# Designs tried in a protein design run: peptides against a protein of PDB entry 6IDX. Part 46

Target 1, 380 residues: chain A of PDB entry 6IDX
Amino acid sequence: KELAKLSADVTFATEFINMDGIIVLTRLVESGTKLLSHYSEMLAFTLTAFLELMDHGIVSWDMVSITFIKQIAGYVSQPMVDVSILQRSLAILESMVLNSQSLYQKIAEEITVGQLISHLQVSNQEIQTYAIALINALFLKAPEDKRQDMANAFAQKHLRSIILNHVIRGNRPIKTEMAHQLYVLQVLTFNLLEERMMTKMDPNDQAQRDIIFELRRIAFDAESDPSNAPGSGTEKRKAMYTKDYKMLGFTNHINPAMDFTQTPPGMLALDNMLYLAKVHQDTYIRIVLENSSREDKHECPFGRSAIELTKMLCEILQVGELPNEGRNDYHPMFFTHDRAFEELFGICIQLLNKTWKEMRATAEDFNKVMQVVREQITRA

## One batch from the design tools (peptide; made by RFdiffusion4, then SolubleMPNN)

Design b1_p11_3_s1 (from b1_p11_3, 4 letters changed)
Fold by OpenDDE base, seed 4:
Structure b1_p11_3_s1 (fold): chain B 380 residues (1-380), chain A 11 residues (1-11)
Amino acid sequence: as target 1 above (380 residues)
Amino acid sequence: KLRKLQEEAAK
């Protein structure tokens, strides 16, 4: 107990570390010897002293043994652990993951996100915060393959549902620390969109062009079987498609694929359009047909608007940027939907279409409409 | 922010 308090002092920490004191603490954890009176209290103070000593940055986190890691991971994975030990163990694991890629690899083998989710089902917001912090650390340090799996685990209805029901809809106010961890989790999740945001469409890729054709089909020929492969359409059919792509509001009516060669938002805009067209088909068809039937200069160009809106949403959500330590602005919507970004796009494209009508906008007003929509999104 | 937009879109 006294050691844990003194370990916060840099002078004491330096001397204690020079005496191999930290090695003694690690060995106490490694021994797992429950035979001591007040073992749990002693262990809690040992873990506190260890954290405080390591926070001085004098000793590398790589000094810890595999046995130590397994013991700490054991305190997190076991269902019946003292809350004080659990909290400190989560904090130690977070620090290990953040400070050492070698320790991340070892910890990722010993702990599952599923085990960490169990610590979110408790009423203790501090435990919940440290559990999310460790999930965030694991997510941040994961290689791309495992990061996608973790994102799929976050996109997994279970983690989102647990956070929603036990944290966000909890009877307790969300503290700043928890709000920050929820923000971090959202930023890390949105950063997975960066690849698609930076992916240029290949105008020569037939499969990608078929997606644009599917957007046309859904809008104008929803009753036609997809089995009408775009056969070698006569020049008349190509001219017909050019008209349809104009009505869809693409900038390049001849080759709409060219509109997706700019990054950002690249292919992510096409993903959003396709999601809207398939999941919210009535909304998509309505937006397109309302503007395609206009013979006046007040048509809202859906294709152009969808691209620029996707870009704007990426800018607002800071896609590709690291989490900022000073931010705590989490969005509960991202815990309610499996495909929250695409759903946000679907809401915002309707807002854009409404705002365009209200402003009686023309193509010349496009940037003004987008600025108004940005303000609406960022004030909502 | 986003909650208000959702509520406005549901309306």
Scores: peptide ipSAE 0.012, ipTM 0.479, DockQ to the pose 0.023; fails the geometry check
Fold by OpenDDE base, seed 5:
Structure b1_p11_3_s1 (fold): chain B 380 residues (1-380), chain A 11 residues (1-11)
Amino acid sequence: as target 1 above (380 residues)
Amino acid sequence: KLRKLQEEAAK
């Protein structure tokens, strides 16, 4: 206990480390010997002293043994561990993951997000906070292939549900530390959109062009079977599609694929449009047809609006930016739905369409409408 | 922010 308190002092820490004191603490953890009277209390103070000593940055985290890592991971994976040991073990694992890529690899082999979810189902908000902090650390330090796997995993759907039910909808006020970790998790989740946001459409890719054609089909031929895609389009058919792409509000109504070559938002805008068209088909058709029937120059260009709105949402959500340590502004909505970004897009595109009508906007007012919509989204 | 938009979209 006294060692744990003194370890916060840099002068004491320096001398204690110079005397190999930290090695003694690591060996105590590595031994796993439960035979000591008050073992749990002693271990909790040992782990506290270890954290405080390591926080001075005098010793590299890479000094820890695989046996030490396994013991700490063992305290997190065991169902009945003292809360004080669990809290410190989560914090140690977080620090190891954040400070060393080699330790990340070892820890990622010993623990899963699924095991950490159990620590979110408790009433202790401190344990919940450290569990989310470790999840965030693992997510942040994961290689790109593993980050996408983590995001797509059933564990993430379950994680969101557990966070929603046990943290956000909990009967307890959310502390600043928890709010920060929820913010971090939100930022890291949205950063998975960065690849799609920076992916240019290839105008020569037939599969990507077929998505744009499907948007046209859903809007104008909703009752037509996609199997009846009539063969090589006659000049009349090409002219018809050009008209349809104009009614869809693409800037390049001859070759709409060109509208998706700008990054950001690249292909992410097309993903949002396709999601809206498939999941909220009635809303999509309504928005398109309400504007396609207008000859008064007050038509809201859906295609252009969807692209610029996607870009705006990426800017508002800071997609591709690292989480800021001073921020704690999380959005509960992003924990309520698996495709929360696309659902947000679906809400915001309706808001944009409404705002366009209310402003009696023309194509010249486009940037002004987008500014008003940005203010509406950011004040909401 | 988004809670108000959801409440407005749910109306």
Scores: peptide ipSAE 0.012, ipTM 0.473, DockQ to the pose 0.023; fails the geometry check
Fold by OpenDDE base, seed 3:
Structure b1_p11_3_s1 (fold): chain B 380 residues (1-380), chain A 11 residues (1-11)
Amino acid sequence: as target 1 above (380 residues)
Amino acid sequence: KLRKLQEEAAK
């Protein structure tokens, strides 16, 4: 206990490290020897002293043995460990993952996200915080191939549900540290959209063009009797589609695929439009038809608006950026829905359409409307 | 902030 307290002092830490004291602490953990009286208390103070000593940055994290890593990972994977040992073990693993890519690789072999999720189901917010912090560290340090697997895993849906039910909807106020870790997890989750945000549409890809055609079909053919199967690809048919793509508010009425060649937001804008059209079909049809039936210059161009809104949301959410240590602003919505970004888009596109009407905007006012909408989203 | 927009969109 006294060692753990004194280890917070840099002068003591320097002298203790110079005496190989940290090596003695690591060997105590490595031995796993339960023969000592008050082993659990001694171990908790040993781990505290180890963390405090390592936080001075005097010793490299790469000094730790594989046996040490396995012992610490063992304390996190075992269901009946002292709360004090578990908390410190999670913090040690987080620090190891953050400070060393070689330690990350070893830790990622010894622990699973599923084991860490179990530590979120407890009433102790400090354990929950360190468990999320370790998940965030593993997510941040994972190679790109493994990050996608972590993203797509049933573990992410389960993780979100557990965080929602046990952390966000918990009967306790969320501390600043937990709010920061929830913010970090949110940012890292949105960074998975970066690939789609940076994916250019191929205007020659028929499958991608068929998605744009499906947007047209949902907007204009949903009430049409299937008997009007549009016949052969005559010039009249191409001209009809050009009119429909104009009514959809695409900039390129001839080839709307060209509107998705700019990155950001690339294909992510098309994903949002398709999600809106399929999941919120009535809202989508209403927005499109309200603006397509206007003969006045006050039509809101849905296609252009959806692209620029997707880009704006990526900027607001800092998609592709590292989380900022000074921020703790998380949105509970991002833990309530699997497709939270697309749902946010669906809310914001309705806000944009409303704001456009209220401003009596024309195409010349487009940037002004977008600026007002940005302010509404960021101040809400 | 976004919470108010969500509460307004859910009404």
Scores: peptide ipSAE 0.012, ipTM 0.477, DockQ to the pose 0.024; fails the geometry check
Fold by OpenDDE base, seed 2:
Structure b1_p11_3_s1 (fold): chain B 380 residues (1-380), chain A 11 residues (1-11)
Amino acid sequence: as target 1 above (380 residues)
Amino acid sequence: KLRKLQEEAAK
């Protein structure tokens, strides 16, 4: 107890470390010997002293043994562990994952996200905070291939549901530390969109062009029986599609695929448009037809607007950026819906279309409309 | 913030 208190002092820590004191603490954990009266209390103070000593940055985290890692992981994975030991064990594992890629690999073999989810179902917010912090550390340090698997796993849907029900909708106010960890999880989740945001459309890829054709079909042919496609010659068909792509508000009416060659937002904008067209078909058709039927210079170009809105949303959500330690602004909506980014796009594109009309905008006002919409989104 | 946008889009 006294050692744990004194370990917060840098002068004491330096002298204690110089005496190999930290090695003695690690060996006490490694021994696992429950033979002493008050072992749980002694262990909790040992783990506290270890954390406080390591926080001075004098000793590398790579000094810890595999036996030490297994003991700490055991305190997190075993049922009926003392709350004080569990809390410190979660914090130690987080620090190990953050400070060493070698320790990350070893810890990722010993602990599952499913085991950490069980610690989110408790009433103790400190345990919940350290559990989500360790999930975030594992997510941050995971190889790119494994990050995508972690995000796509049934565990991610379950994790969002548990966070929503046991943390966000819990009977306790969310502390700043928990709000920060929820922000970090949100940022790390949206960083998975970076690949699609940085993927350029290939204007020569037929499969990608077929998606643009599907957007046209949903907007203009949804009521037309496919049997009545008149066998009119290939040239009349090309001229018809160019008109339809103009009505959809693409910048390149001849080859709309060229509008998706800019990164960001690349293919992510096309994913959002296709989601809107399939999941919110009535909203999509209404927005497209309302602007396609205007012969006045006040048409809102849907295609261009959707691309620039997707880019703006990526900037607002900081897609591809690392979490900032000073931020704690999380959005509960992103824990309520599996496709929260696409749903946010669907809300914001309607807001953009409304704002365009209210401003009586023309194509020259486009950047001004986008600025007003940005202010509306960031104030909401 | 986003809740207000959802409430405004639902109106």
Scores: peptide ipSAE 0.012, ipTM 0.478, DockQ to the pose 0.022; fails the geometry check

Design b1_p11_3_s2 (from b1_p11_3, 6 letters changed)
Fold by OpenDDE base, seed 1:
Structure b1_p11_3_s2 (fold): chain B 380 residues (1-380), chain A 11 residues (1-11)
Amino acid sequence: as target 1 above (380 residues)
Amino acid sequence: MLRKKMEEAAK
């Protein structure tokens, strides 16, 4: 107990470390011997002292043994562990993951996100915070392939559901520390969009062109009886599609694929448009048709608007950027849906279309509309 | 308005 308190002092820590004191603490953990009276209390103070000593940055985290890691991971994975041991064990694992890629690899072999989710299903917000912090550390330090696997895993759907039900919708006010960890998790989740945001459309890829054609089909052919297949020649078809792509509000209405070659937002804009068209078909058709029927130059160019909105949302959400330690602003909506970004896009494109009408905007006002929409989104 | 829609989507 006294050691744990004194370990917060840098002068004491330096001298204690110089005396190999930290090695003694690690060996006490490694021994795993439950034979001592008051073992749990002794262990909790040992882990506190160890953490406080390591927080001075005097000793590299790489000094810890695999046996130590397994013991700490064991305290996180065991049922009915003392709360004080569990909290410190989660904090130690977080610090290990954050400070050493070698330790990350070892820890990622010993623990699963599924095991950490069990610590979210508790009433103790402090345990929940440390569990999310460790999940965030693992997510942050994961190789790209493993981050994508973590994203696609049932564990992430379950994680979002558990966070939503046990943290966000909990009967307790969310503390600043938890709000920060929820923000971090949100940022790390949106960083998975970076690949698609930086993927250029290939104008020669037929499958990608078929998506643009599907957007046209959903907008213009979904209400048309299949009987009016335009049987006339290839040139009339090309001219018809050019008109349809103009009505869809693409900048390049001759070759809409060219609008998706700019990164950001690249293919992510096309993903959002396709999601809107398939999942919110009535909303998509309404937005397209209400602008395609206008002859007053107040038509909102859907294609251009969708691309620039996707880019703006990526900028607002800081897609591809590291989490900021000073921020705690998270959006509960991002924990409700698997496709939360696309749902946000669907909300924001309706807001854009409304704002365009309210401003009586023309194509010349496009940037002004986008600025107003940005302010509306960022004030929300 | 957006906040309200986001809150409604979060329900």
Scores: peptide ipSAE 0.014, ipTM 0.495, DockQ to the pose 0.026
Fold by OpenDDE base, seed 5:
Structure b1_p11_3_s2 (fold): chain B 380 residues (1-380), chain A 11 residues (1-11)
Amino acid sequence: as target 1 above (380 residues)
Amino acid sequence: MLRKKMEEAAK
């Protein structure tokens, strides 16, 4: 206890480290000897002293043994552990993951996000906070290949549901630390959109062009079986499609694929349009047809609006940016839905279409409408 | 509208 308190002092820490004191603490953890009276209390203070000593940055985290990592991971994986040991063990693992890629690799072999979910199902908000912090650390330090797998694990309805039900909808006020970890998790989750946001459409890719054609089909031929894609497009048919792409509000009516070559938002805008068209088909058709029937220059260009709205949402959500340590503004809605970004897009595109009508906007007012919509989204 | 949905989702 006294060592744990004194370890917060840099002068004491320096001298204690110079005396190999940290090696003694690591060996106490590595021994795993539960035979001592008050072992749990002693271990909790040992882990506290270890954290406080390591926080001075005098000793590299890479000094820790695999046995030490396994013991700490073992405390986190045990269903019945003292809360004080669990809290410190989560914090140690977080610090290890954040400070060393080598330690990340070892820890990622010993623990899974699934094991950390159990620590979210508790009434102790501090344990919940440290569990989310460790999840965030693992997600942040994951290589790109594993990051998508972790995202899929985060995309598991289970983790979001648990965070929603046990943290966000909990009977306790959310503390600043928890709010920060929820913000971090949100940012890291949206950073998975970065690849699609930075992916240019290839105008020569037939599969990508078929998505644009499917958007046209859903809007104008909703009762038509996709199997009746009629054969060789006559010039009249090409002219028909150019008209349809104009009615869809693409900037390039001849080759709408060109509208998706700009990054950001690249292919992410097309993903949002396709999601809206498939999941919210009635809303999509309504938005398109309400504007396609207008000859008064007050038509809202859906295609252009969807692209610029996707870009705006990426900017508002800071897609591709690292979490800011000073922020704690999380959005509960992003924990309620598996495809929260696409659902947000579906809400915001309706808001945009409404705002466009209310403003009696023309194509010249496009940027003004987008500014008003941005303010409406950010003040909401 | 978004705020209201976010607040409803937080309940």
Scores: peptide ipSAE 0.015, ipTM 0.464, DockQ to the pose 0.027; fails the geometry check
Fold by OpenDDE base, seed 4:
Parts: structure tokens; C-alpha cells; sequence
Structure b1_p11_3_s2 (fold): chain B 380 residues (1-380), chain A 11 residues (1-11)
């Protein structure tokens, strides 16, 4: 207890470390010897002292043994551990993951996100916060393949559901630290969109062009069997498609694929459009046909609007940026749906279409409409 | 409007 308190002092920490004091503490954890009458309390103070000593940055985190890591991971994975031990163990694992890629690899073998989710099902918001912090650390330090797996896994759906039900919809006010960890989790989740945001469409890729054709089909030929692959369309069919792509509001009516060559938002805009067309088909068809039937200069260009809105949403959500310290602005909606970004796009494109009508906008007013929509989204 | 829709989606 006294050691744990003194370990916060840098002068004491330096001298204690010089005396191999950290090695003594690590060996106490490694021994696992429950023989002491106050083992749990002693262990909690040992872990506190260890963390405080390591926080001075005098000793590398890589000094810890695999046995130590297994013991700490064991305190997190075992049911019915003392809350104080659990809290310190989560904090130690977080620090290990953040400070050492080699320790991340070892920890990722010993613990699962599923085990950490169990610590979210408790009423203790501090434990919940440290569990999310460790999940965030693991997610941040994961290689891209594992990060995508973590994001796509049932673990993320379950994690979102548990956070929604036990944290967001909980009877307790969310503290600043928890709000920060929820913000971090959202930022890390949205950063998975960066690849698609920076992926240029290849105008020569037929499979990518077929997605644009599918958007046309859903809008104008919804009853037509998809088996009508565009055979070698006569020039009349190409001219017909050019008209349809104009009605869809693409900038390049001849080759809409060219509109997706700019990054950001690249292919992410096409993904959003396709999601809207398939999942919210009635909304998509309505938006397209309401503007395609206009013979006046007040048509809202859906294709252009969808691209610029996707870019705007990426800017608002800071896609590709690291989470900022002190931010705590999380959005509960992102815990309610698996495809929350695409759902947000679907909400915002309807807002844009409405705002365009209300402003009686023309193509010349496009940037003004987008600015108004940005303000509406950011003030919401 | 967006906040309301987001709040409605979160309920």
C-alpha cells in the first residue's frame, strides 16, 4: 500500500527501479501464490505499484515475462476476480498493448474481445471503461487483417449491442472517460472506411461498371430481371443509358465511372449508393424519380450529391484521422446498426434532397446547398 | 432533424 503510493513519485520510482524493485513486483505476480491471508489486497497494491512505476517511462514494457502477461490476462479472463485486481489488470494490459507491438501479439493470443465484453455487462462504469479502453487498444494495434476481422466479427455486433444496452441505455449518466472511449471506438471503426474512401474506381473494370448499371436498373427497370446483362448494346442503348445516367445526376453522363475516380470519397460513395438502392430501395427510387421527372432546372443531381455527401460525412467523422484526446462526442446511432455509416448516408441524402427542394436550388447553388446540409448535420 | 432521427434510431 505504501509502495503503491510512493511509486507515483518519480524520485522514489527511479531509486526503486534502480534497486530492481519492478523485478520483485513482477515475480510476486508470476508466483501466483494465494498462500497469504490478504493476497487479493496485496496483489491489488502490487499491480498499482507496478503500473505507477511503469508510467514513469523509465523501464520498457518489453521487460515483462510471458508468465506475467498470462497471470494478468488470467485475472481478466477468469470469472469472479476482485474488482480492484480486474481494474488494474485491464489498465496494465491496455498499457502493454499501447506501448509494445510484441506485447500486443502475446496479449491478443491470451484474451479475446468476447472475454472483455463480459466486463461490459456489469454495473461498474469504471470496469466498463477500462474494458472498452483495452478493446480500443487492441483494435488500434491490430494489423489490418485482424482489425477488419475484429470489425466484421460477431464480437463487434455483440459489443455494440452490449454497449447500447448496458452503457448508453443504462440508468447511470455516462462519465467523460466512458464517453471518450466510445468516441475512440467510433473513430477506429470509421477509419476502416479509409481504404474504400481512398480507392479510385477503375473506369475499365466491368464489375465496377456493373454496379453503376445496377443503380440504373434499380431506379428505372426495377421489375426487369438482372439476367438482362447489358449485351453488346447498340449505340441507341448506349445513348439511352447516357440519358439514364443524366437522370441519376452523374456529372459524367457518358461514363459515370469517372465521377468515382476522385479520392476522397472514391468507391465509398458507390458503396453508399448501392447500399441505399438495395436496402432502402423505395427511398432510393423515390429520390431518383422525383428529380428525373423534373423538366425544370431544379433537379437535384443524385449521383453528384451522393459523392459530395459521402466526402462531407468522411470529413465530419474525420475518417482516417487518429482519435483526439479530450474528445467525448460519440453518436448512439452507431451502436444501433451494423452499417451505421451507410444508414447515416441514407438519412443525410434525404435531408439533402429535402434541403435542395426547400431552397429551390439549381446546379449553380450546389455548393450552397452542401454548406447548409453540413451545418444541419453538424448542429444536429 | 438529424439528431432526432439519430435519437429515434438509438431508442
Amino acid sequence: as target 1 above (380 residues)
Amino acid sequence: MLRKKMEEAAK
Scores: peptide ipSAE 0.015, ipTM 0.486, DockQ to the pose 0.025
Fold by OpenDDE base, seed 2:
Structure b1_p11_3_s2 (fold): chain B 380 residues (1-380), chain A 11 residues (1-11)
Amino acid sequence: as target 1 above (380 residues)
Amino acid sequence: MLRKKMEEAAK
């Protein structure tokens, strides 16, 4: 107890470390000996002293043994552990993951996200915070191949549901530390969109061109019986498609694939358009037809607007950026919906279309409309 | 307005 209190002092910590004191603490954890009536209290203070000593940055985290890691992971995976031991064990694992890639690999073998989710179902917000912090650390330090697996896992849907029901909708006010960890989890989740945001469309890829053709089909042929595709010559078909792509508001109405060669937002904009067209078909058709029927230069170019809106949303959500330690702003909606980014796009494209009309905008006003829409989104 | 729609979508 006294050691744990004194370990916060850098002068004491330096002298204690110089006396190999930290090695004695690690060996006490490694021994696992439940022999003392006050073992749990002694262990809790040992783990506190260890954390306070390591926070001075005098000793490398790589000094810890595999036996130490297994003991700490054991305290997190056991169903009945003292709350103080659990809290310190989660914090030690987080620090190990953040400070050493070698320790990350060892910890990722000893613990699962499923075990950490059980610590979110408790009433103690500090335990919940350290559990999310460790999930975030594991997600941040995961190799790129494993990040996508962690994201796509049934564990993420379940994790979002548990966070929503036990943290966000809990009977306790969310503290700043928890709000920060929810922000971090949100940023790390949206960083999975970076691959698609940085993927250029290949104008020669037929499968990608077929998606653009599907957008045209949903907008203009949804009521057309497939039997009435007139056998008109290849040139008349090409001329019709060019007109349809102009009505869809693509910048390159001859070859709309060229509009998706710029990164960001690359293919992510096409994914959002296709989601809107399939999941919110009535909204998509309404937006497209309302602007395609205008000959007054006040048409809102859907294709161009959707691309620039996707880029803007990526900038607002900081897609591809590391979480900032000074931020704690999270959006509860992103914990309620599996496709929250695409749903946000669907809300924002309707806002953009409304704002365009209210401003009586022309193509020359495009950047001004986008600036107004940005302010409307960021003040929301 | 967007916050309200996002909160409504979160219900």
Scores: peptide ipSAE 0.014, ipTM 0.487, DockQ to the pose 0.025

